# Designs tried in a protein design run: peptides against a protein of PDB entry 3ZOQ. Part 35

Target 1, 223 residues: chain A of PDB entry 3ZOQ
Amino acid sequence: QLLQDSWWNQLKEEFEKPYYQELREMLKREYAEQTIYPDSRDIFNALHYTSYDDVKVVILGQDPYHGPGQAQGLSFSVKPGVKQPPSLKNIFLELQQDIGCSIPNHGSLVSWAKQGVLLLNTVLTVRRGQANSHKGKGWERLTDRIIDVLSERERPVIFILWGRHAQMKKERIDTSKHFIIESTHPSPFSARNGFFGSRPFSRANAYLEKMGEAPIDWCIKDL

## One batch from the design tools (peptide; made by RFdiffusion4, then SolubleMPNN)

Design b1_p12_5_s2 (from b1_p12_5, 8 letters changed)
Fold by OpenDDE base, seed 2:
Structure b1_p12_5_s2 (fold): chain B 223 residues (1-223), chain A 12 residues (1-12)
Amino acid sequence: as target 1 above (223 residues)
Amino acid sequence: DEPLLTGEDLLP
């Protein structure tokens, strides 16, 4: 148990609130009665890999992949050995075009997370085959708080907001301190309307360098 | 995919 980790210090009050208690009870029932993704131990992987203090960049997703073995508790990321979903493929295409990275033979973004890229979904669980099945159950309130405490942090953060859902969180971000990179979603339905060519990776690194911070190594090695 | 921190206290 790490009761004094940086995220616990920022979020401990949330876990005592009725909404989270209700969410927790709901999740216990869901995991018992349904196939829920990700594995319960992986729900908070975004926070596990990227501490509150180490966050440099935030990439917001909606909810986890709902297919078997896909979700690993990180937005857009899939476990090694899992076929890259369409949105992730487009992310890698943009990465290649933006900064010249090779397209990796896997879809794990853990290397980003370990460098300070918080890969946060607004909803952290999903029923198998049922996208958004856990929408409106309490996750959004917690993840809003995550955004809030990052916004309140003195050290600047870069928020990458792909698509309208993520962009709705812009109102919670103090743009006097923090930077926002916006485009359409990497989904095949939206990518050609602005995501491609948006160059979020080089832009993020430019901000980091301007702040005197180490840039992210966005290139992902093959496994 | 081993997390750096434990989230046992946060898990349902």
Scores: peptide ipSAE 0.020, ipTM 0.584, DockQ to the pose 0.035
Fold by OpenDDE base, seed 3:
Structure b1_p12_5_s2 (fold): chain B 223 residues (1-223), chain A 12 residues (1-12)
Amino acid sequence: as target 1 above (223 residues)
Amino acid sequence: DEPLLTGEDLLP
């Protein structure tokens, strides 16, 4: 099956719906005719690394990086050996100021994903060099459902919502059960207006501690 | 990072 059992039980009905069938057919054409990122085998990496039951934190992105070798199916993350994009650099700067972590020599956030940080983009594919090229094609309906089933989960989740795009999803989150950390986006265009100093990493761990759960080790080892 | 899916199939 496409997903591991915990996510499959939550999402299997979506994959049978017409919107997803149409999306799949579109993607088959796109991958055949265009250069699409990430690799088709990596599209659902966020769900592969972090099971439905193991989600502790959600970090929402918009869509994948559209340059060669960058996207690996995780929001904000880049494959090892790839230069860190500006937003990711700012994320690591805030990480250092917030909890004292060193800046890693790579941009892979897989270690976060393996600890229960769901690194989810709202749109999961993109054409090379064309940001938002797959916006409005069906991914948003699936990723909205991912947010919905997490919101419906009894065990609390922490949602980190950087910028207006991510914050538009707040209406789908049951704030009686779940926690939200909001700030401006880590982009160079907005980071100085509230992202820097927002301390999302220590705040997330503080919530986890209050819930009686193990904190995230946000510090990333060099490769 | 190794892919967890084999091929281009977006459905099971």
Scores: peptide ipSAE 0.015, ipTM 0.549, DockQ to the pose 0.034
Fold by OpenDDE base, seed 4:
Structure b1_p12_5_s2 (fold): chain B 223 residues (1-223), chain A 12 residues (1-12)
Amino acid sequence: as target 1 above (223 residues)
Amino acid sequence: DEPLLTGEDLLP
């Protein structure tokens, strides 16, 4: 099956729907005719690294990095050896100021994903050099369902919503059960308007501890 | 080799 059991149980019906079949056919053409990121085997890495039951925190992104070798199927994350994009650099700056972590020598957030941080983009593929090229093609319906089934989960989730795009998903989240951390986007264009100083990492861990769960080790070791 | 900026990096 396409996904591990916990996610498959939540999403299997979506994959049978016409919208997803149309999306799949579109993607088959795109991957055959264009350079598409991430690698097709990495599209669902966020769900592979973090099971439905193990999700503690969700960080929403827009769509994958569209440069060669960057995207690894995780929001904001880049493969080792890739120069850290500006937004990611700002994320690490806030991480350093928030909880004292050193700036890692790479941009891979896999260690977060393995601890229960779902690094989800709302659109999971992109054409090389063409941001948002796969917007409105069906991914948003699937990723909305991912948010919905997490919202419906009994065990609380922490949603970190940076910027307006992510914050538009707040209406889908049951705030009577789940926690929201909102700020401006880490982009250089917006980070100084609220992202810096928002301390999302310590705040997330405070919620986890209040829930009786292990905090996330947000500090990333050098490779 | 400087990577391309994503749409999110250009968000106002």
Scores: peptide ipSAE 0.025, ipTM 0.643, DockQ to the pose 0.839
Fold by OpenDDE base, seed 1:
Structure b1_p12_5_s2 (fold): chain B 223 residues (1-223), chain A 12 residues (1-12)
Amino acid sequence: as target 1 above (223 residues)
Amino acid sequence: DEPLLTGEDLLP
């Protein structure tokens, strides 16, 4: 099966729906004829690293980085050895100011994912050099369903929603059960308008502790 | 990072 059991139980019906079959056929053509990111084997890395039951925090991104070797199927994350994109640099700056973490010498957020931080993009693929090229092709319906099934989960989740695009998903989240952290996007174009100083990491951990859960170790060690 | 999705059918 495509996904591990906990996610498969939640999403298996989606993969049989016409919209996803059409998306799949489109992707087959795209990957065959063009350079698509991430690698096809990495598309669902967010779900592979963080099971449905283990999700503690969700961080929403838009779509993958579109440069060579960057995207690894996790929102905002880049493979080791890849230059940190501007938004990611700002994330690490806020991390440092928020909870004192050192800025890592790489951009991989896999350690967050392994601790229960679902690093989900709303669109999971992109053409090389063409941001949002796979917008509106079916991914949003699947990722909306991912948000929905998390919202329906009995055990609470923390949703970190940076920027307007992510915040548009707030209507899908049951705020009677789940906690939302909102700010402007970490992009250089918006970070100074509210992202810096928003302290999402300490706030998330404070809520986890309130729920009796282990906090996230947000600090990332050098490789 | 090692790919987590493996197999002959690499597309979902």
Scores: peptide ipSAE 0.021, ipTM 0.555, DockQ to the pose 0.035

Design b1_p12_5_s3 (from b1_p12_5, 8 letters changed)
Fold by OpenDDE base, seed 3:
Structure b1_p12_5_s3 (fold): chain B 223 residues (1-223), chain A 12 residues (1-12)
Amino acid sequence: as target 1 above (223 residues)
Amino acid sequence: EEPLLTGEDLQP
């Protein structure tokens, strides 16, 4: 099976639907004819690192980084050795101001994923150098279903929604059970308009504690 | 049954 058991039980029906079969055929052509990111083996890394039952926090991104060696199948995250993109740098600046973490010498957020932070992009692939090139091809329907099955879960989830694109998903989230943290996007174009000072990391941990769950260790060690 | 979508399936 494509995914580990907990996600497979939630999503297996999606993979049999026509939209996903069409997406799959499109992706086969794209990966054969062009340079596509991330590596095809890394497309579902967010679901591989964080099981359905283990999700505590969701951070939504748009689509993968489109430069060589950057994307690793996790929103905002880059592989070790890759220069931190501007938005990620701002995330780490806010992390430092919020809870005192040092800025790591790499941009990998795998340690968050392993603790239950689902780092989900709404679109999971991209052509080299062409942001949003795979928008509207079927990924959004699958990732909407991921949000839906989490919203339907009885155990509460914290959704961190940076910027308008992520915030459009609020209508799919049952706010009677789940908590939402909203601010402007960490992008240099918007960070000063509300992202800085929003303290999403301490706020998320405060909610986890209120729910009787272990907080996230947001601080990232150097490699 | 054919794989639905794996990394290997997407490789050239």
Scores: peptide ipSAE 0.021, ipTM 0.600, DockQ to the pose 0.027
Fold by OpenDDE base, seed 5:
Structure b1_p12_5_s3 (fold): chain B 223 residues (1-223), chain A 12 residues (1-12)
Amino acid sequence: as target 1 above (223 residues)
Amino acid sequence: EEPLLTGEDLQP
């Protein structure tokens, strides 16, 4: 069932387009024949937790974690009880250095999502053990549209773009209206080349305060 | 918040 909400109003036309119908049919086959992550009910969690109007910050990821029980439908986030992946650990290290937050005992970023941090992957599904296996199947067109409708929104958004893949989306963002925070990716392979010390959390909150909006409470409570 | 798409939509 497709449900009407603030995102539905922005995206409903996409779901009627042939590319999405083809994507949907592909996904039906994939979920039937393969192990696909996240759970089909969690594919759109980023949009479920953060309405179109409530988006304050966008953090772009590539595609979901491809291990069992990991993907939560939110970029970089893992379900409670799941070991924190390396990139997420580095995110928390930067969070601690940036604004003093303690390292949480879990990897769920749902608390960010509920505050208006859209944790969006550009590709929303993946085959088990096969990173980027659903690249080029239609998700990018939908998620590009998500970026587009946010860019078109009058109320400013902060886009946090870690790494080249995310930064490729800059061309879709109206920088006269929206703010962009860029650095290298939090991956262990790149974090020391610019991510650490980039202070994206305090910088995002500084923009929010300048805009007269409530800052994000980036600190995550233990479960 | 209401979901845009549920897993039911992806069921064969």
Scores: peptide ipSAE 0.022, ipTM 0.618, DockQ to the pose 0.030
Fold by OpenDDE base, seed 2:
Structure b1_p12_5_s3 (fold): chain B 223 residues (1-223), chain A 12 residues (1-12)
Amino acid sequence: as target 1 above (223 residues)
Amino acid sequence: EEPLLTGEDLQP
């Protein structure tokens, strides 16, 4: 099966639907004819690292980085050895100011994912050098369903929604059970308009502690 | 639109 059991039980019916079959056929052509990121084996890394039941926090991104070797299948994350993109640098600056973490010498957020931070992009693939090239091809329907099944979960989730694109998903989130942390996007074009100083990391941990759950260790060790 | 990527992301 494509996903681990906890996610498969929630999403298996989606993969049988026509929209996903069409998406799959499109992706087969794209990966054959174009340079597509991330590696096809890494498309669902967010769901691989963070099980449905283990999700504590969701951080929504738009689509993967479109440069060589960057995309890791996790929103905002880059593989070790890859220079940190501007938005990620700003995330680490806010992390430092928020809770005192040092800026790591790499950009991998896998340590967050392993602790229950679902690093989900709305669109899970992209053509090299062409941002949003796979927008509107079917990914959004699947990732909306991911948000839906998390919203329906009894155990609360914290959704961190940076920027307008992510914030459009608020209507899908049951705020009677779940918490939302919003700010402008960490992009250099928007970070100074609200992202800096928003303290999403300490705020998320405060909610987790209130729920009686272990906080996230947001600090990332050097490699 | 709030772009995730900048020109720096395309540089080797």
Scores: peptide ipSAE 0.025, ipTM 0.654, DockQ to the pose 0.095
Fold by OpenDDE base, seed 4:
Structure b1_p12_5_s3 (fold): chain B 223 residues (1-223), chain A 12 residues (1-12)
Amino acid sequence: as target 1 above (223 residues)
Amino acid sequence: EEPLLTGEDLQP
């Protein structure tokens, strides 16, 4: 099956729907005819690293990095050896100021994913050099369903919503049982307008502790 | 909100 059991039980019906079949056929053509990121084997890495039941925190992104070797199927994350993009650098700056972590020498957030941080983009593929090229093709319906089934989960989730695009998903989240952390986007164009000083990492851990759960070790080791 | 990868991200 495409996904591990916990996610498959939540999403299997989506994959049988016409919209996803159309998306799949589109993607088959795109990957055959264009350079598409991430690698097709990495599209669902966010769901592979973090099971449905193990999700503690969700960080929403828009769509994958569209440069060579960057995207690894996790929002904001880049493969080791890749220069850290400006938004990711700002994330690490806030991490340092928030909880004192050193800035890592790479940009991989896999360690977060393995701890229950779902690093989800709303659109899971992109053409090389063409941001949002796969917007409106069906991914949003699937990722909306991912948000929905997490919202419906009894065990609370923390949603970190940076910027307007992510914040538009707030209406899908049951705030009576789930926690929302909102700020401006970490992009250089917006970070100084509220992202810096928002302390999302310590705030997320504070919620986890209130829930009786282990906090996330947000600090990332050098490779 | 700006995209994750902007034109600046593509510059050396």
Scores: peptide ipSAE 0.022, ipTM 0.652, DockQ to the pose 0.159

Design b1_p12_5_s4 (from b1_p12_5, 7 letters changed)
Fold by OpenDDE base, seed 3:
Structure b1_p12_5_s4 (fold): chain B 223 residues (1-223), chain A 12 residues (1-12)
Amino acid sequence: as target 1 above (223 residues)
Amino acid sequence: EEPLLTGEDLEP
């Protein structure tokens, strides 16, 4: 099967639907004819690292980084050895100001994913050098379903929604069960308008503790 | 059951 058991039980029906079959055929053509990111084996890394049952926090991104060697199937994350993109740099600046973490010498957020932070982009592939090139091709329907099944889960989830794109998903989240942390996007164009000082990391951990769950170790070790 | 999409399926 495509995904580990807990996610497969939630999503298996989606993969049989016409929209996903069309998406799959489109992706086969794209990967054959153009340079597409991330590597095809990494498309579902967010679901591979964080099981459905283990999700504690969700951080939504738009689509993958479109430069060589950057995207690794996790929102905002870049492979080790890759220069940190501007938004990620600002995330680490806020992390440092919020809870005192040092800025790591790499940009991989895998350690967050392994602790239950689902690093989900709404669109999971992109053409090299062409941001949003795979927008509206079917990924949004699948990732909406991911949000839906998490919203339907009895065990609470914390959704961190940076910027308007992510915040458009609020209508899909049952706020009677789940908690939402909102601010402007960490992008240099918006970070000073509310992202800096929003303290999403300490706030998330405060809610986890209130729920009787272990907090996230947000600090990232150097490689 | 066999997956309908894998990384290998998307590779040229």
Scores: peptide ipSAE 0.018, ipTM 0.571, DockQ to the pose 0.027
Fold by OpenDDE base, seed 2:
Structure b1_p12_5_s4 (fold): chain B 223 residues (1-223), chain A 12 residues (1-12)
Amino acid sequence: as target 1 above (223 residues)
Amino acid sequence: EEPLLTGEDLEP
């Protein structure tokens, strides 16, 4: 099966639907004819690292980085050895100001994912050098379903929604059970309009502690 | 549409 059991039980019916089959066929062509990121084996890394039951926090991105070797299948994350993109640098600046973490010498957020931070992009693939090239091809329907099944979960989730694109998903989130942390996007074009100083990391941990759950260790060790 | 990625995000 494509996903681990906890996610498979929630999403298996989606993979049988025509929209996903069409997406799958499109992706087969794309990966054969174009340079597509991330590696096809890494497309569902967010769901691989963070099980349905283990999700504590969701951080939504738009689509993967479109440069060589960057995309890791996790929103905002880059593979070790890859230069930190501007948005990620700003995330680490806010992390430092928020809770005092040092800026790591790499950009991998896998340590967050392993602690229950679902690093989900709305669109899970992209053509090299062509941002949003796979927008509107079917990924959004699947990732909307991911948000839906999390919203329907009894155990609360914290959704961190940076920027307008992510914030459009608020209507899918049951705020009677779940918490939302919103700000402008960490992009250099928007970070100074609200992202800096938003303190999403300490706020998320405050909610987790209120729920009686272990907080996230947001600090990332050097490699 | 928010500019989520910049030219600096593309590593040659």
Scores: peptide ipSAE 0.022, ipTM 0.636, DockQ to the pose 0.103
Fold by OpenDDE base, seed 5:
Structure b1_p12_5_s4 (fold): chain B 223 residues (1-223), chain A 12 residues (1-12)
Amino acid sequence: as target 1 above (223 residues)
Amino acid sequence: EEPLLTGEDLEP
């Protein structure tokens, strides 16, 4: 099966639907004819690292980084050895100001994912050098379903929604049950308009503690 | 749009 059991139980029906089969066929062509990121084996890394039941926090991204070797299958995350993109740098700056974490010497957010931070892009693939090239091809329907099944989960989730694109998903989130942290996007184009000082990390942990859950260790060790 | 990358982040 494509996903671990906890996610498979939630999503298996999606993979049988025509929209996903069409998406899959499109992706097969794209990966054959174009340079597509991330590696096909990494497309579902967010779901691989963070099980359905283990999700504590969701951080929504748009689509993967479209440069060589960057995309890791996790929103905002880059593989070790890859320069930190501007948005990620700003995330770490806010992290430092928020809770005092040092800036790591890499951009991998896998340690967050392993603690229950679902680093989900709404679109999970992209053509090299062509941002949003796979927008509207079917990923959004699947990732909407991911949001839906999390919203339907009894155990509360914290959704961190940076920027307009992510915030468009609020309508799918049961706010009677789940928590939402919103700010402008960490992009250099928007970070100074509200992302900096938004303190999403301490706020998320405050909610987790209120719910009696272990907080996230947001600090990332150097490699 | 709120891009994650800038042009400088792409390898030539």
Scores: peptide ipSAE 0.021, ipTM 0.635, DockQ to the pose 0.123
Fold by OpenDDE base, seed 1:
Structure b1_p12_5_s4 (fold): chain B 223 residues (1-223), chain A 12 residues (1-12)
Amino acid sequence: as target 1 above (223 residues)
Amino acid sequence: EEPLLTGEDLEP
């Protein structure tokens, strides 16, 4: 099966639907004929690192980085050795100001994922050098379903929604059960309009502690 | 390594 058991139980029906079969065929062609990111083996890394039952926090991104070696199947995250993109740099700046973490010498957020932070892009693939090139091809339907099944989960989730695109998903989230942290996007174009000073990391941990759950260790060690 | 340029990146 494509996914580990907890996610498979929630999503298996989606993979049998025509929209996903069409998406799959498109992706087969794209990966064969174009340079597509991330590596095909890494497309579902967010779900691989963070099981359905283990999700504590969701951070939504739009689509993967479209440069060589950047995307690793986790929103905002880049592989070790890759220059930190501007938005990620701002995320780390806010992290430092929020809870005192040092700026790491790499951009991998895998340590967050392993602790229950689902780093989900709404679109999971992109053609090299062409942002949003795979928008509207079927990923959004699947990732909407991911949000839906998390919203339906009895155990509460914290959704961190940076920017308008992510915030559009708020209507799919049962706010009677789940907690939402909203601010402007960490992009240099918007970060100073509300992202900086929003303190999403401490706020998330405060809510986790209130629920009796272990907080996230947001600080990232150097490699 | 071109940075991510999406609608959100350009969001005011």
Scores: peptide ipSAE 0.022, ipTM 0.626, DockQ to the pose 0.652

Design b1_p12_6_s1 (from b1_p12_6, 7 letters changed)
Fold by OpenDDE base, seed 4:
Structure b1_p12_6_s1 (fold): chain B 223 residues (1-223), chain A 12 residues (1-12)
Amino acid sequence: as target 1 above (223 residues)
Amino acid sequence: DELNLQDAFTEE
């Protein structure tokens, strides 16, 4: 099956729906005819690394990086050896100021994913050099369902919503059960308007501690 | 230690 059992139980009905079948057929053509990121094997990495039951924190992105070798199926994350994009650099700057972590020599956030941080983009594929090229093709319906089934989960989740795009998903989140951390986007165009100083990492851990759960080790080791 | 799993477009 496409996903591990915990996610499959939540999402299997979506994959049988016409919208997803149409999306799948579109993607087959795109990957055959265009350069598409990430690698097709990595599209669902966020769900592979973080099971439905193990999700503690969700960080929403828009769509994957569209440059060669960058996207690895995790929002904001880049493969080792790739230069850190500006938004990711700002994320690490805030991480350092928030909780004192050193800035790593790479941009992989896999260690977060393995601890229960779901690094989810709302759109999971992109054409090379063409941001949002796969917007409105069906991914949003699936990722909305991902947000919905997490919102319906009894065990609380922390949603980190950077920028307006992510914040539009707030209406889908049951705030009587779940926690939301909002700020401007880490992009250089918006980070100084609220992202810097927002301290999302310590705030997320504070919520986890209140829930009686282990905090995230946000510090990333060098490779 | 990154994972490259099965093709997302397969039915298997």
Scores: peptide ipSAE 0.009, ipTM 0.512, DockQ to the pose 0.034
Fold by OpenDDE base, seed 1:
Structure b1_p12_6_s1 (fold): chain B 223 residues (1-223), chain A 12 residues (1-12)
Amino acid sequence: as target 1 above (223 residues)
Amino acid sequence: DELNLQDAFTEE
């Protein structure tokens, strides 16, 4: 099956729906005819690394990085050896100021994913050099469903919503049960308007402690 | 480091 059991139980019906079949056919053509990121085997990495039951924190992104070798199937994350994009650099700056972590010598957030941080983009593929080229093709319906089934989960989740795009998903989240951390986006165009100093990492861990759960080790070791 | 399972567009 496409996904591990916990996610498959929540999402299997989506993959049989016409919208996803159309998306799948489109993607088959795109990957055959153009350079698409991430690698097709990495599209669902966020769900592979973080099971439905193990999700503690969700960080929403828009769509994957569109440069060669960058996209890792995890929002904001880049493969080791890849130059850190500006938004990611700012994330690490805030991480350092928030909880004292050193800035890592790489940009992989896999260690977060393995601890229960779902690094989900709302759109999961992109054409090389063409940001948002796969917007409105069906991914948003699937990722909305991912948010929905997490919102319906009895065990609370923390949603970190950076920027307006992510914050538009707040209406899908049961805030009587789940926690929301909002700020401006870490992009250089918006970070100084509220992202810096927002301390999302310590705040997330504070909520986890209140829930009686283990906090996230946000610090990333050098490779 | 990366978890590569299967191509999302092939039949299983």
Scores: peptide ipSAE 0.009, ipTM 0.517, DockQ to the pose 0.033
Fold by OpenDDE base, seed 3:
Structure b1_p12_6_s1 (fold): chain B 223 residues (1-223), chain A 12 residues (1-12)
Amino acid sequence: as target 1 above (223 residues)
Amino acid sequence: DELNLQDAFTEE
């Protein structure tokens, strides 16, 4: 079984569909012939760390970091010991200004994932040095289904949608049940146009508390 | 860090 029970119950039908089988065959070829990130064992880490039932918050990314040792199957997150990418640095700057957290000495967001923050990229693999190289190959259909089954869930979810790419998924989200936090992307090219000062972390926790749920401990400890 | 349960090429 590829996924834990809670996600498997929601997604098992997708893995039997032709589009995913074609994607799988493509990935087998890519991993054999190219350097692909993340490690094939880490592709579904977002779903491994955060069960379907435990999702409280979703943060959407586009595709994985394409440099050596960076991607670990979680959007925006990098493995310990890896230099923090510019967007992640800005995320931590906003985190500090929003709720006072110290900037960690690493870039791993695993602690968020373990608390119910689904760190989902819309495309889950990438060729080394070639951003968006696996765009349009089938991942988007699977990740759309992930968004759909969360939208259909009775228990509310908070969707944090940074930038236009993520915000295009808003049409798939039932806003009568779920809460959306939108701003510009944390990228240096867009962060000053709305991301900084958007306070997504305190806003997410305020909504969780309103729903009677435990807030996320967004502060990340040094390793 | 990192949870290795199974890769995308093995289902059941």
Scores: peptide ipSAE 0.014, ipTM 0.517, DockQ to the pose 0.034
Fold by OpenDDE base, seed 5:
Structure b1_p12_6_s1 (fold): chain B 223 residues (1-223), chain A 12 residues (1-12)
Amino acid sequence: as target 1 above (223 residues)
Amino acid sequence: DELNLQDAFTEE
């Protein structure tokens, strides 16, 4: 039995639109003919773990990791047992310096998602070994709508926007209601230019406390 | 964890 969820009411009209039908048909072909990540059952994990009403924080990624066993439908997150990608390692380094968390022995951010951190990629699928291979195929329109409906929500949201790609979505966010945390991307190519020392985790919690909400427990336990 | 969100391959 399918569970009722708050996202369906926000997004159901999108799934009826031609762009999504075309995307769906494309994905059917891609999954049939190519190795696509994540597993098709995991595409919407970000929405599964974090309901529309439960979103406290949004962390935007671009598209899924394109290596075997990595992507789990959550931005920056990798399945347990998978080597932590460089950007994720840097995220944990900043986490340690920001609020003193130990670096976990895995890369799963599911614990964040369960607390209301929407780990959303703007593109939700990718071909094996081909970064951005599904860019411009329709996902961006859906994920833009996700950002839009969150922006329209009365209860404030914190958007963490690492890097230029994520920051391009700032124009869709009503800053009269919502908070934005911006820095360079955690990638080794950019982390030293602003990500390190940006303290996004403590800053996010400060906003949550200001709003009278429970902070996120960002520290991740070992498995 | 089955939600009523339409996934990539099913309607509903």
Scores: peptide ipSAE 0.022, ipTM 0.641, DockQ to the pose 0.028

